# Ledger of designs, part 26: peptides against a protein of PDB entry 3HUF

Target 1, 320 residues: chain A of PDB entry 3HUF
Amino acid sequence: MWIIEAEGDILKGKSRILFPGTYIVGRNVSDDSSHIQVISKSISKRHARFTILTPSEKDYFTGGPCEFEVKDLDTKFGTKVNEKVVGQNGDSYKEKDLKIQLGKCPFTINAYWRSMCIQFDNPEMLSQWASNLNLLGIPTGLRDSDATTHFVMNRQAGSSITVGTMYAFLKKTVIIDDSYLQYLSTVKESVIEDASLMPDALECFKNIIKNNDQFPSSPEDCINSLEGFSCAMLNTSSESHHLLELLGLRISTFMSLGDIDKELISKTDFVVLNNAVYDSEKISFPEGIFCLTIEQLWKIIIERNSRELISKEIERLKYA

## One batch from the design tools (peptide; aimed at target 1 K41)

Design b2_p14_8_s1 (made by RFdiffusion4, then SolubleMPNN; its pose is not in this set)
Fold by OpenDDE base, seed 1:
Structure b2_p14_8_s1 (fold): chain B 320 residues (1-320), chain A 14 residues (1-14)
Amino acid sequence: as target 1 above (320 residues)
Amino acid sequence: EEEEEEKEWLESQE
């Protein structure tokens, strides 16, 4: 989201979130959803127009800012952005930091981009929330991205957390839920005067973790917890691969259980399967190898003695 | 500084 601040109390010492939309900026406008009052005699009654675009699909992957358009409203002294005079037709900016000078005002409006990208685990939830979140200047998507800051957990009562949720947790993305999204939808009015009133996603995250025994206390408890072990991965997602990598596993990828020969069994501690393959092929598992799902693995890795538990299971099946 | 620039601005509006 875009946040503006200013020196010299020209914004009354307050920070403000700018959502996608159009704002008239000037001395004689009243602060509302479409106006930004700036207090200086050097500023015109109506000085500039700021237009913030909705996020692009690219912005979800890059964490780039919503496009920021500045237009001078035919003022005597014009408007500058990053010491450059704004053109007569207005200029668009994709920089994360903008110093906006209105006329000869000695104090600048500082606009900065606070990155917030929300990944959804569920396409239905994405479809429900994407439009509203985009109107907040928040990029949204389903695919993993290096720019993702938040992850919406799919709440199914009594179900295990998804691989996406597990990976998001280990990747140190802030896990949020629908309650946080609902809260975000209400903040549009309250944050006009104070950007600090933006709800803290970390509080939501802490509450999720506290109330769900399927999460370890921290990602650090699980990261590299299985260092030194080797697995063969069959028919798993890219997220599953990255998850196993974060656990410190050496990973070999195979297309079928038939690719697992005696030589591979000798070098592999266990085989990780997706649920569909595990359920269908459990009768045909190779002898002498421990096969499990990611969800079964997760139940082990969240335990304090995960390495010991894995070792015991490996031994049990090697000597059976 | 602000008062001087405000003054210059006001003078430049004349």
Scores: peptide ipSAE 0.025, ipTM 0.685, DockQ to the pose 0.133
OpenDDE base, seeds 2, 3, 4, 5: peptide ipSAE 0.024, 0.024, 0.022, 0.024; ipTM 0.673, 0.680, 0.642, 0.670

Design b2_p14_8_s2 (made by RFdiffusion4, then SolubleMPNN; its pose is not in this set)
Fold by OpenDDE base, seed 3:
Structure b2_p14_8_s2 (fold): chain B 320 residues (1-320), chain A 14 residues (1-14)
Amino acid sequence: as target 1 above (320 residues)
Amino acid sequence: KKEEEEKKWLESQL
């Protein structure tokens, strides 16, 4: 999100979030959803227009800022951004830090981009929330991205957590729920005056982890916990692959169960399958191999003795 | 130990 602050109390010592939209900036405007009051005798009554665009799809993958347009409202001394005079038609900016000088005011408005990028595990939830979150200047998507800061867990009562949720947890993404998204939607007006009123996603995350026995206490409990073990998996899910890598596993890939030869068996401790393959092909599993799903693996890795549990299962099935 | 690690991880997210 864009946050503005200023020197010399010209913004009354407050930080403000700027959501996508248009703002008239000047000395003789009242602070609201479309106006920013700046207290200086050197600033015109109506001095500039700020326009913040909604996030692009590219912004979801890069964590880049919403486009920030500045237009001078035909003032005597103009407007500068990063020491450059704003052009007559306005200029747009994609820099994460903007130093905005209004006329001859000795104090600048500093605009900075704080990245917030929300991944969804469920396309239906994305469809429900994307429009509202984009209007908050929050990029949203389904695909994994290095720019993702938050992950929306789908709360289905009685279901296991998804691979996406497991991976989001291990990569230290803040897991949130629909309650947090609802809260974000309601605070839009309150954060106009004080950016510190933004809801704490970490509190939501703490509550999710604390109240769900499917989570370990920390990602560090699981990261590299299976170092020294080897697995084979179907080359079907990138998230599953990345999850297994974070566990410290050496991973081999195969295309079908028929490709599991004696050489692969000799180099692997267990085979990881998706639920569909596991359920359909139980009868055709190669002899002497421990086959399990990601969900079954997750149930083992959240235990404190995960290495011992896996070792026992490997031994049990090698001699069965 | 586990509560301290949880706390340290949560602090690293701030």
Scores: peptide ipSAE 0.013, ipTM 0.377, DockQ to the pose 0.009
OpenDDE base, seeds 1, 2, 4, 5: peptide ipSAE 0.007, 0.012, 0.012, 0.005; ipTM 0.402, 0.394, 0.381, 0.371

Design b2_p14_8_s3 (made by RFdiffusion4, then SolubleMPNN; its pose is not in this set)
Fold by OpenDDE base, seed 1:
Structure b2_p14_8_s3 (fold): chain B 320 residues (1-320), chain A 14 residues (1-14)
Amino acid sequence: as target 1 above (320 residues)
Amino acid sequence: EEEEEEEKWLEEQE
């Protein structure tokens, strides 16, 4: 989201979130959803127009800002952005930090991009929330992104957490739920005066983790917890691979269970399978191999003695 | 002086 602040009390010492939309900026406007009052003698009654675009699909993957357009409203002294005069037709900016000078005002409006990208685990939830979140200047998507800051957990009562949720947790992504999304949807009016009134996603996250025994106490408890072990997995999911890497596993990939040869067995402590393959092929598993699902692995990893538990299961199957 | 002329000019702009 875009946040503006200014020196010299020209914004009354307040920070403001700018959502996608159009704002008239000037001395003689009243602060509302489409106006930004700036208090300075050197600023025109109506000085500039700010237009913030909705996020692009690219912005979800890059964590880039919503495009920020600035137009001078034919003022005597013009408008500058990053010490450059704004052109007569206006200019568009993709920089994360903008110093906006209105006329000869000695104090600048500082606009900065606070990165927030929300990944959804559920396509139905994405479909419900994407439009509203995009209108907040929040990029949204389903696919993993290095720009992801928040992850919406799919709440199915009585189900295990998904691989996406596990991976989001280990990546130290802030896990959120529908309650946080609902709260975000109500904030548009309150954050006009104070950007600090933005709901703290970390409180939501703490509550989710506290109330769900399927999460370890911290990501750090699981990161590299399986260092020194080796696994083989079907080349099916990038998220699954990245999850296993974060556990410190050495990973071998195979295309089918038939590709599990004696050489692979000799180098592998266990085989990680998706649920469909595990359920269909459990009768045909090679002898002497510990096969498990990611969800079964997760249940072991969240235990304080995860390394001992895995070692015991490996030993049990090698000597059976 | 420049600030006062600017203020006057800004007041005259409708």
Scores: peptide ipSAE 0.035, ipTM 0.743, DockQ to the pose 0.303
OpenDDE base, seeds 2, 3, 4, 5: peptide ipSAE 0.033, 0.034, 0.034, 0.035; ipTM 0.734, 0.735, 0.741, 0.742; seed 4 fails the geometry check

Design b2_p14_8_s4 (made by RFdiffusion4, then SolubleMPNN; its pose is not in this set)
Fold by OpenDDE base, seed 4:
Structure b2_p14_8_s4 (fold): chain B 320 residues (1-320), chain A 14 residues (1-14)
Amino acid sequence: as target 1 above (320 residues)
Amino acid sequence: EEEEEEEKWLESQL
């Protein structure tokens, strides 16, 4: 989201979130959803127009800011952004930091991009929330992105957490839920005057972890916890592969259960299967190999003695 | 009128 702050109390010592939309900026405007009052004798009554665009799909992957357009409203001394005079038709900016000078005002409006990018695990939830979140200037998507800051966990009561949730957790992404999204949607009016009124997602995340036994206490408890072990996996999802990598596993990929030969077995401690293959093929698993699902693996990983548990299962099947 | 006085004041401070 864009946040503006200013020196010299020209914004009344407050930070403000700028959502996608258009703002008239000037001395003689009242702060509302479409106006930013700036208190300085050096600025025009109506000085500039700020227009913040909704996030692009690219912004979700890059963590780039919503496009920030600045137009001078035909003022005597103009408007500058990053020491450059704004052009007659206005200029658009994609920099994460903007120093906006209105006329000869000695104090600048500092606009900065606070990265908030929300990944959804569930496409239905994305469809439900994306529009509203985009109107807050929050990029949203389903795919893994290095720019993601938050991950929406689907609250299905009694279901195992998804691979996406597991991976998001290990990546140290702030896991949030629908309750946080609801909260986020309600603050839009209250944060106009005070950007600090944004709900803390970290508190939501702490509560999720605390109240769900499917999470370890910390990602660090799981990261590289299986260092030195080797697995084979069916080439299904990139997220599954990345999850296993974060566990410190050496990973071999195969295309079918028929590709699990004696050579692969000799180099592999266990085989990771998707639920569909595990359920369909459990009767035909190769002898002498430990096969499990990612969800079964996760249940072992969250245990304090995960290495010992896996070692015992491997040994049990090697000597059977 | 107020705008012209403010401009003159600003010009006097520069």
Scores: peptide ipSAE 0.024, ipTM 0.674, DockQ to the pose 0.141
OpenDDE base, seeds 1, 2, 3, 5: peptide ipSAE 0.024, 0.000, 0.021, 0.023; ipTM 0.654, 0.254, 0.639, 0.682; seed 3 fails the geometry check

## One batch from the design tools (peptide; aimed at target 1 K45)

Design b2_p15_1 (made by RFdiffusion4)
Pose (drawn by RFdiffusion4):
Structure b2_p15_1 (pose): chain A 301 residues (1-255, 262-274, 288-320), chain P 15 residues (1-15)
Amino acid sequence: MWIIEAEGDILKGKSRILFPGTYIVGRNVSDDSSHIQVISKSISKRHARFTILTPSEKDYFTGGPCEFEVKDLDTKFGTKVNEKVVGQNGDSYKEKDLKIQLGKCPFTINAYWRSMCIQFDNPEMLSQWASNLNLLGIPTGLRDSDATTHFVMNRQAGSSITVGTMYAFLKKTVIIDDSYLQYLSTVKESVIEDASLMPDALECFKNIIKNNDQFPSSPEDCINSLEGFSCAMLNTSSESHHLLELLGLRISTFMKELISKTDFVVLNGIFCLTIEQLWKIIIERNSRELISKEIERLKYA
Amino acid sequence: EEEEIEEENEEEKEE
């Protein structure tokens, strides 16, 4: 999401989260859902228009920002963005850091993008919530992405968690649920400061894994719990390979050395396991000679 | 709205 703040007291020492839409910025305007008051001698009463475009699907994968556009409103002293004068017809920016000077004001409005891309585990969930989050400047999607910061697990309806959830937990993504999304549906009309929505997501995550037999205490105890072991799988997607790598496994992808060297086969007279079955063991027992002894029992037998 | 913005800024330029 986009945030602005400034040195001096030109934004009254406050920061602000800017959602997609249009803002009028000037000396004689009141701070509301569509105006930003910036007080300085050289800033025109209505000085600049900031337009933030809604996110594209590509930004969910790249981590790129919503397009930020600035128009100078035929002002006395002009508008610059990153030291470039804003021409008529305005300019658009896809960088993550913008220094915006209004008039001759010695203090710049500093706009910066905070990474936030939300992955859903369920298509019906994505369709229900996507438009809401996009209006806040939050890209969403279903497939794996390296720019994902949060993962929405389905309602854990007293049932096993999905591989998408296990993977998000291991790569240290913040796991959230419907209750946090309900909180996000509260905030579009609001004027709130930098980092206002982020800590609640971490609190939601910490509460989810508490007293939960689908999760261990931390991603740290899960990572490299199967070191010394090896495995094999058919046409491993880079995500499943990375998931198994995070467990400390050696992996051999196939399209007498696929059988005796390899301890087990991971799926989607050889011994086979699903990742769902492997997760049950990855939690269960205690030590490295216990939590990886049940897996060593399933191999000999 | 646009005309109000233009008039305010023209007054400031004249000052």

Design b2_p15_1_s1 (made by RFdiffusion4, then SolubleMPNN; from b2_p15_1, 5 letters changed)
Fold by OpenDDE base, seed 4:
Structure b2_p15_1_s1 (fold): chain B 320 residues (1-320), chain A 15 residues (1-15)
Amino acid sequence: as target 1 above (320 residues)
Amino acid sequence: MDEEIKKENEEEKKE
């Protein structure tokens, strides 16, 4: 989201969130959803137009800001952004930090991009929330991205957490739920004058972790917890691979259970399977190797003695 | 709206 602040109390000492939309900026406007009052005698009554675009798909992957357009409204002294005069037709900016000077005002409006990019675990939740979140200037998507700051866990009471949720947790993404998204939707009007009224996602995250026994106390409890072990996995999702890497596992990939030869078994401590393969092929598992699902592995990893538990299962099957 | 604002600002330039 874009946040504006200013020196010299020209914004009344307040930080303001700018959502996608158009704002008339000037001395003689009233603060509302489309106007930004700037208190300076050196600023025109209606001085500039700010236009913030909705996030693009590219912004989701890059963590780039919503495009910020500045147009001078043909003022006497013009408008500058980052010490450059705004062109006659307006200019568009993709920089994360903008110093906006209105006319000869000695104080600048500082616009900065607060990184917030929300990944969804399922397409249904994305479809439900994407429009509203995009109208807040929040990029949204389904795919993993290095730019993601938040991850939406679907509250299905009694369901196992997904691989996506597990991975989001281990990569230290702030896990949020539908309650947080609902709160974001309700605060839109209240944060016009006070950006500090934005709900704390970390509080939401702490509450999720505290109230769900499927999470360890911290990602650090699980990261590299299986260092020194080796696994083989079916070539499945990238998230599954990355999850196993974060556990400190050495990973071999195979295309079918038939590719699990004696050599692979000799170098591998256990095999990770997806639920469909695990359930369909339970009867045909290779002898002498521990096969489990990611969800079964997760249940072991969240235990304090995870290494000991896995070691016992490996030993049991290698010497059987 | 923009044209009206521009006109007002052009008038303020003449003062």
Scores: peptide ipSAE 0.248, ipTM 0.877, DockQ to the pose 0.861
OpenDDE base, seeds 1, 2, 3, 5: peptide ipSAE 0.237, 0.213, 0.248, 0.239; ipTM 0.872, 0.866, 0.877, 0.874; seed 5 fails the geometry check

Design b2_p15_1_s2 (made by RFdiffusion4, then SolubleMPNN; from b2_p15_1, 4 letters changed)
Fold by OpenDDE base, seed 3:
Structure b2_p15_1_s2 (fold): chain B 320 residues (1-320), chain A 15 residues (1-15)
Amino acid sequence: as target 1 above (320 residues)
Amino acid sequence: MEEEIKEENEKEKKE
């Protein structure tokens, strides 16, 4: 989201979130959803127009800012952004930091981009929330992205956490729920006066982790916890592969269970399968190798003695 | 709205 602050008292000492939309900026306007009052004698009554676009799909993958357009309203002394005079038709900016000078005002408005990209684990939830979140200047998507800052966990009571949730946790993404999204939807009016009133996602995350026994205390408890072990994985999902990499596993990939030969078995401590393959193929598992699901692996990893537990299971099957 | 604002600002340039 875009946040503006200013030097001196020209913004009354307040920070403000700018959501996607159009703002008239000047000395003689009242602060509301479409106006920004700037207190300076050197600024025109209505000096500039700021337009913030909704996030693009590209912004979700890059963590880039919503496009920021500045137009001078034909003022005597013009408008500058990053020491450059704004063109007569307006200019658009994709920089994360903007120093906006209105006329001869000795103080600048500083706009900065706070990165927030929300990944959804469920397409139905994305469909429900994407429009509202985009109107807050928050990029949204389903696919894994290095720019992802937040992850929406679907609360199904009594269900195991998904691979997406596990991976989001290990990546140190802030896990949130629908309650946080509801809260975000209510803040539009309150954050006009003070950007600090933006709800803290970390509090939501802490509450989710504290109240769910499927999470370890920290990602650091699991990251590289299986260093030195080797696994084979069916080439099914990139998220599953990345999850296993974060555990410190050496990973071999195969396309079918039939590709698991004696050579692969000799180099592999265990085989990781998705639930569908595990349930359908239980009878056809190769002898002498430990096969488990990611969810079963996760249950072992969250234990303090995960390495000992895995070692015991590997040994049990070698001698069976 | 924008045109009215520009006209106001043009008047202020002449003062």
Scores: peptide ipSAE 0.333, ipTM 0.909, DockQ to the pose 0.868
OpenDDE base, seeds 1, 2, 4, 5: peptide ipSAE 0.332, 0.320, 0.332, 0.318; ipTM 0.909, 0.905, 0.910, 0.904

Design b2_p15_1_s3 (made by RFdiffusion4, then SolubleMPNN; from b2_p15_1, 4 letters changed)
Fold by OpenDDE base, seed 4:
Structure b2_p15_1_s3 (fold): chain B 320 residues (1-320), chain A 15 residues (1-15)
Amino acid sequence: as target 1 above (320 residues)
Amino acid sequence: MEEEILKENEEEKKE
């Protein structure tokens, strides 16, 4: 989201969130959803237009800001952004930090991009929330991105957490739920004058972790917890691979259960399978190797004695 | 609205 602040109390000492939309900026406007009052005698009554675009798909992957357009409204002293005069037709900016000078005002409006990019675990939740979140200037998507700051967990009471949720947790993404998204939707009007009224996602995250026994106390409890072990997995999702890497596992990839030869078994401590393969081929598992699902592995990893538990299962099957 | 603002600012330039 874009946040504006200013020196010299020209924004009344307040930080303001700018959502996608158009704003008339000037001395003689009243703060509302389309106007930004700037208290200075050195600026025009209606001095500039700020236009913030909705996030693009590219912004989701890059963590780049929504495009910020500045147009001078043909004022006597013009408008500058980052010490450059705004062109006659307006200019668009993708920089994360903008110093906006209105006319001869000795104080600048500082616009900065607060990184917030929300990944969804399922397409249904994305479809439900994407429009509203995009109208807040929040990029949204389904795919993993290095730019993601938040991850939406679907509240299906009694279901196992997904691989996506597990991975989001381990990579230290702030996990949020539908309650947080609902709160974000309601604060839009209240944050016009006070950006500090944005709900704390970390509080939501802490509550999720506290109330769900499927999470360890911290990602650090699980990261590299299986260092020194080796696994083999089917070439499945990238998230599954990355999850296993974060556990500190050495990973071998295979295409079918038939590719699990004696050499692979000799170098591998256990095999990680997806649920469909595990359920369908349970009868045909290679002898002498521990096969489990990611969800079964997760249940072991969240235990305090995870290494001992896995070691016992490996030993049991290698010497059987 | 934009035309009105532009006109207002053109008038301020003449002052």
Scores: peptide ipSAE 0.411, ipTM 0.933, DockQ to the pose 0.887
OpenDDE base, seeds 1, 2, 3, 5: peptide ipSAE 0.409, 0.401, 0.410, 0.404; ipTM 0.932, 0.931, 0.932, 0.931

Design b2_p15_1_s4 (made by RFdiffusion4, then SolubleMPNN; from b2_p15_1 with E6K E7K E14L)
Fold by OpenDDE base, seed 4:
Structure b2_p15_1_s4 (fold): chain B 320 residues (1-320), chain A 15 residues (1-15)
Amino acid sequence: as target 1 above (320 residues)
Amino acid sequence: EEEEIKKENEEEKLE
């Protein structure tokens, strides 16, 4: 999300969020959804046009800002961005920090990109919210990205948390819910004059963790908690693999349960299966190996004695 | 709106 601030009280000492859209910037405009008043005698009545584009799919993966276009409105002294004169047709910027100088004003408008990329766990929730969030200048997607800052947990899942949610938690991504998204949608008008009115997602996250017994107190309680153990997994989602890596597991991959030979069993403490394979092949599990789902593993790792619990199950099956 | 802005800016250039 773009935020503007300015030196010398030319923005009345306020920070403003700029959503995707067009803004006329000048001395003789009134602050609204399409105008930014700048208080300086050195600034034209209508000095510049700022245009912020909606986020691209690329922005979701890179954490890049929405494109920021600046056009000088044919002013006497022009407009500069990062000490460079804006071209006659306007220029577009993808830098995360912009120093915008309007004419001979000694004070700059400082635009900065606040990183916010929201990952969704399911396509239905993405379809519901993506348009509204994109209109806030927030990139959205389904796939894991290093640029993701927030992860949407679906509350209607009266079921166990998903692998995506587990992984997001361990990655220290801020988990949010539909209530936070609803709040973001309602504050759009109120944050025009005060960017500080943007809700803190960390408070939402704290409330989710506090109210859901499927989460440990912190990611640190689970990260590397299974260091020294080895698992084998079916070639499943990349998220499942990365989740197991964050637990500190040594991971071997196999294509079918039939590929689990004596050598693999000798090097593996347990086998991680998806729910479909676990349910369908439960009768055909290899003897002498502990097989469990990621959800079953998660229930163990959130316990304070997770290492002891896993060790007991491994021992029980190796000596049976 | 662009024509009005252009006109106002032309007036400001004359000041």
Scores: peptide ipSAE 0.043, ipTM 0.726, DockQ to the pose 0.938
OpenDDE base, seeds 1, 2, 3, 5: peptide ipSAE 0.038, 0.036, 0.038, 0.036; ipTM 0.718, 0.708, 0.722, 0.709

Design b2_p15_2 (made by RFdiffusion4)
Pose (drawn by RFdiffusion4):
Structure b2_p15_2 (pose): chain A 301 residues (1-255, 262-274, 288-320), chain P 15 residues (1-15)
Amino acid sequence: MWIIEAEGDILKGKSRILFPGTYIVGRNVSDDSSHIQVISKSISKRHARFTILTPSEKDYFTGGPCEFEVKDLDTKFGTKVNEKVVGQNGDSYKEKDLKIQLGKCPFTINAYWRSMCIQFDNPEMLSQWASNLNLLGIPTGLRDSDATTHFVMNRQAGSSITVGTMYAFLKKTVIIDDSYLQYLSTVKESVIEDASLMPDALECFKNIIKNNDQFPSSPEDCINSLEGFSCAMLNTSSESHHLLELLGLRISTFMKELISKTDFVVLNGIFCLTIEQLWKIIIERNSRELISKEIERLKYA
Amino acid sequence: EEEEELEELEEEELE
């Protein structure tokens, strides 16, 4: 999401989260959902228009920002962005840091992008919530992405968690649920400061894993719990390979050395396991000679 | 008058 703040007291010492849409910025304008008051001698009463475009699907994967546009409103002293004068017809920016000078004001409005891309575990969930989050400047998607910062698990309806959830937990993604999304549906009309929505997501995550037999205490105890073991799988996607790597496994991808060297086969007279079955063991027992002893029992037998 | 012109410009820019 986009945030602005400034040195001096030109934004009254406050920061602000800017959603997709249009803002009029100037000396004689009141701070509301569509106006930003910036007080300085050289800033025109209505000085600049900031337009933030809604996110594209590609930004969910790249982590790129919503397009930020600035138009100078025929002002006395002009507008610059990163030291470039804003021409008529305005300019658009896809960088993550923007220094915006209004008139001759010695203090710049500093706009910066904070990473926030939300992965859903369910297509019906994505379709229900995507438009809401896109209007806040939050890219969403279903497939794996290296720019994902949060993962929405399905309602844990007294049932096992999905591989997408296990994977998000291991790669240290913040796991959230419907209750946090309901909070996000509250905030479009609001004028709120930098980092206003982020801590609640961490609180939601910390509460989800508490008293939950689908999760251990931390991603740290899960990571490298199967070191010294090896495995094999058919056409391993880079995500499943990375998931198994995070467990400390040695992996051999296939399209007398696939059998005796390899302790077990991970799926989607050899011994086979699903990742769902492997997660049950990855949690269960205690030590390295216990939590990896039940897996060593399933191999010999 | 100046304020009226700025309000018209504002409405136009917001549209």

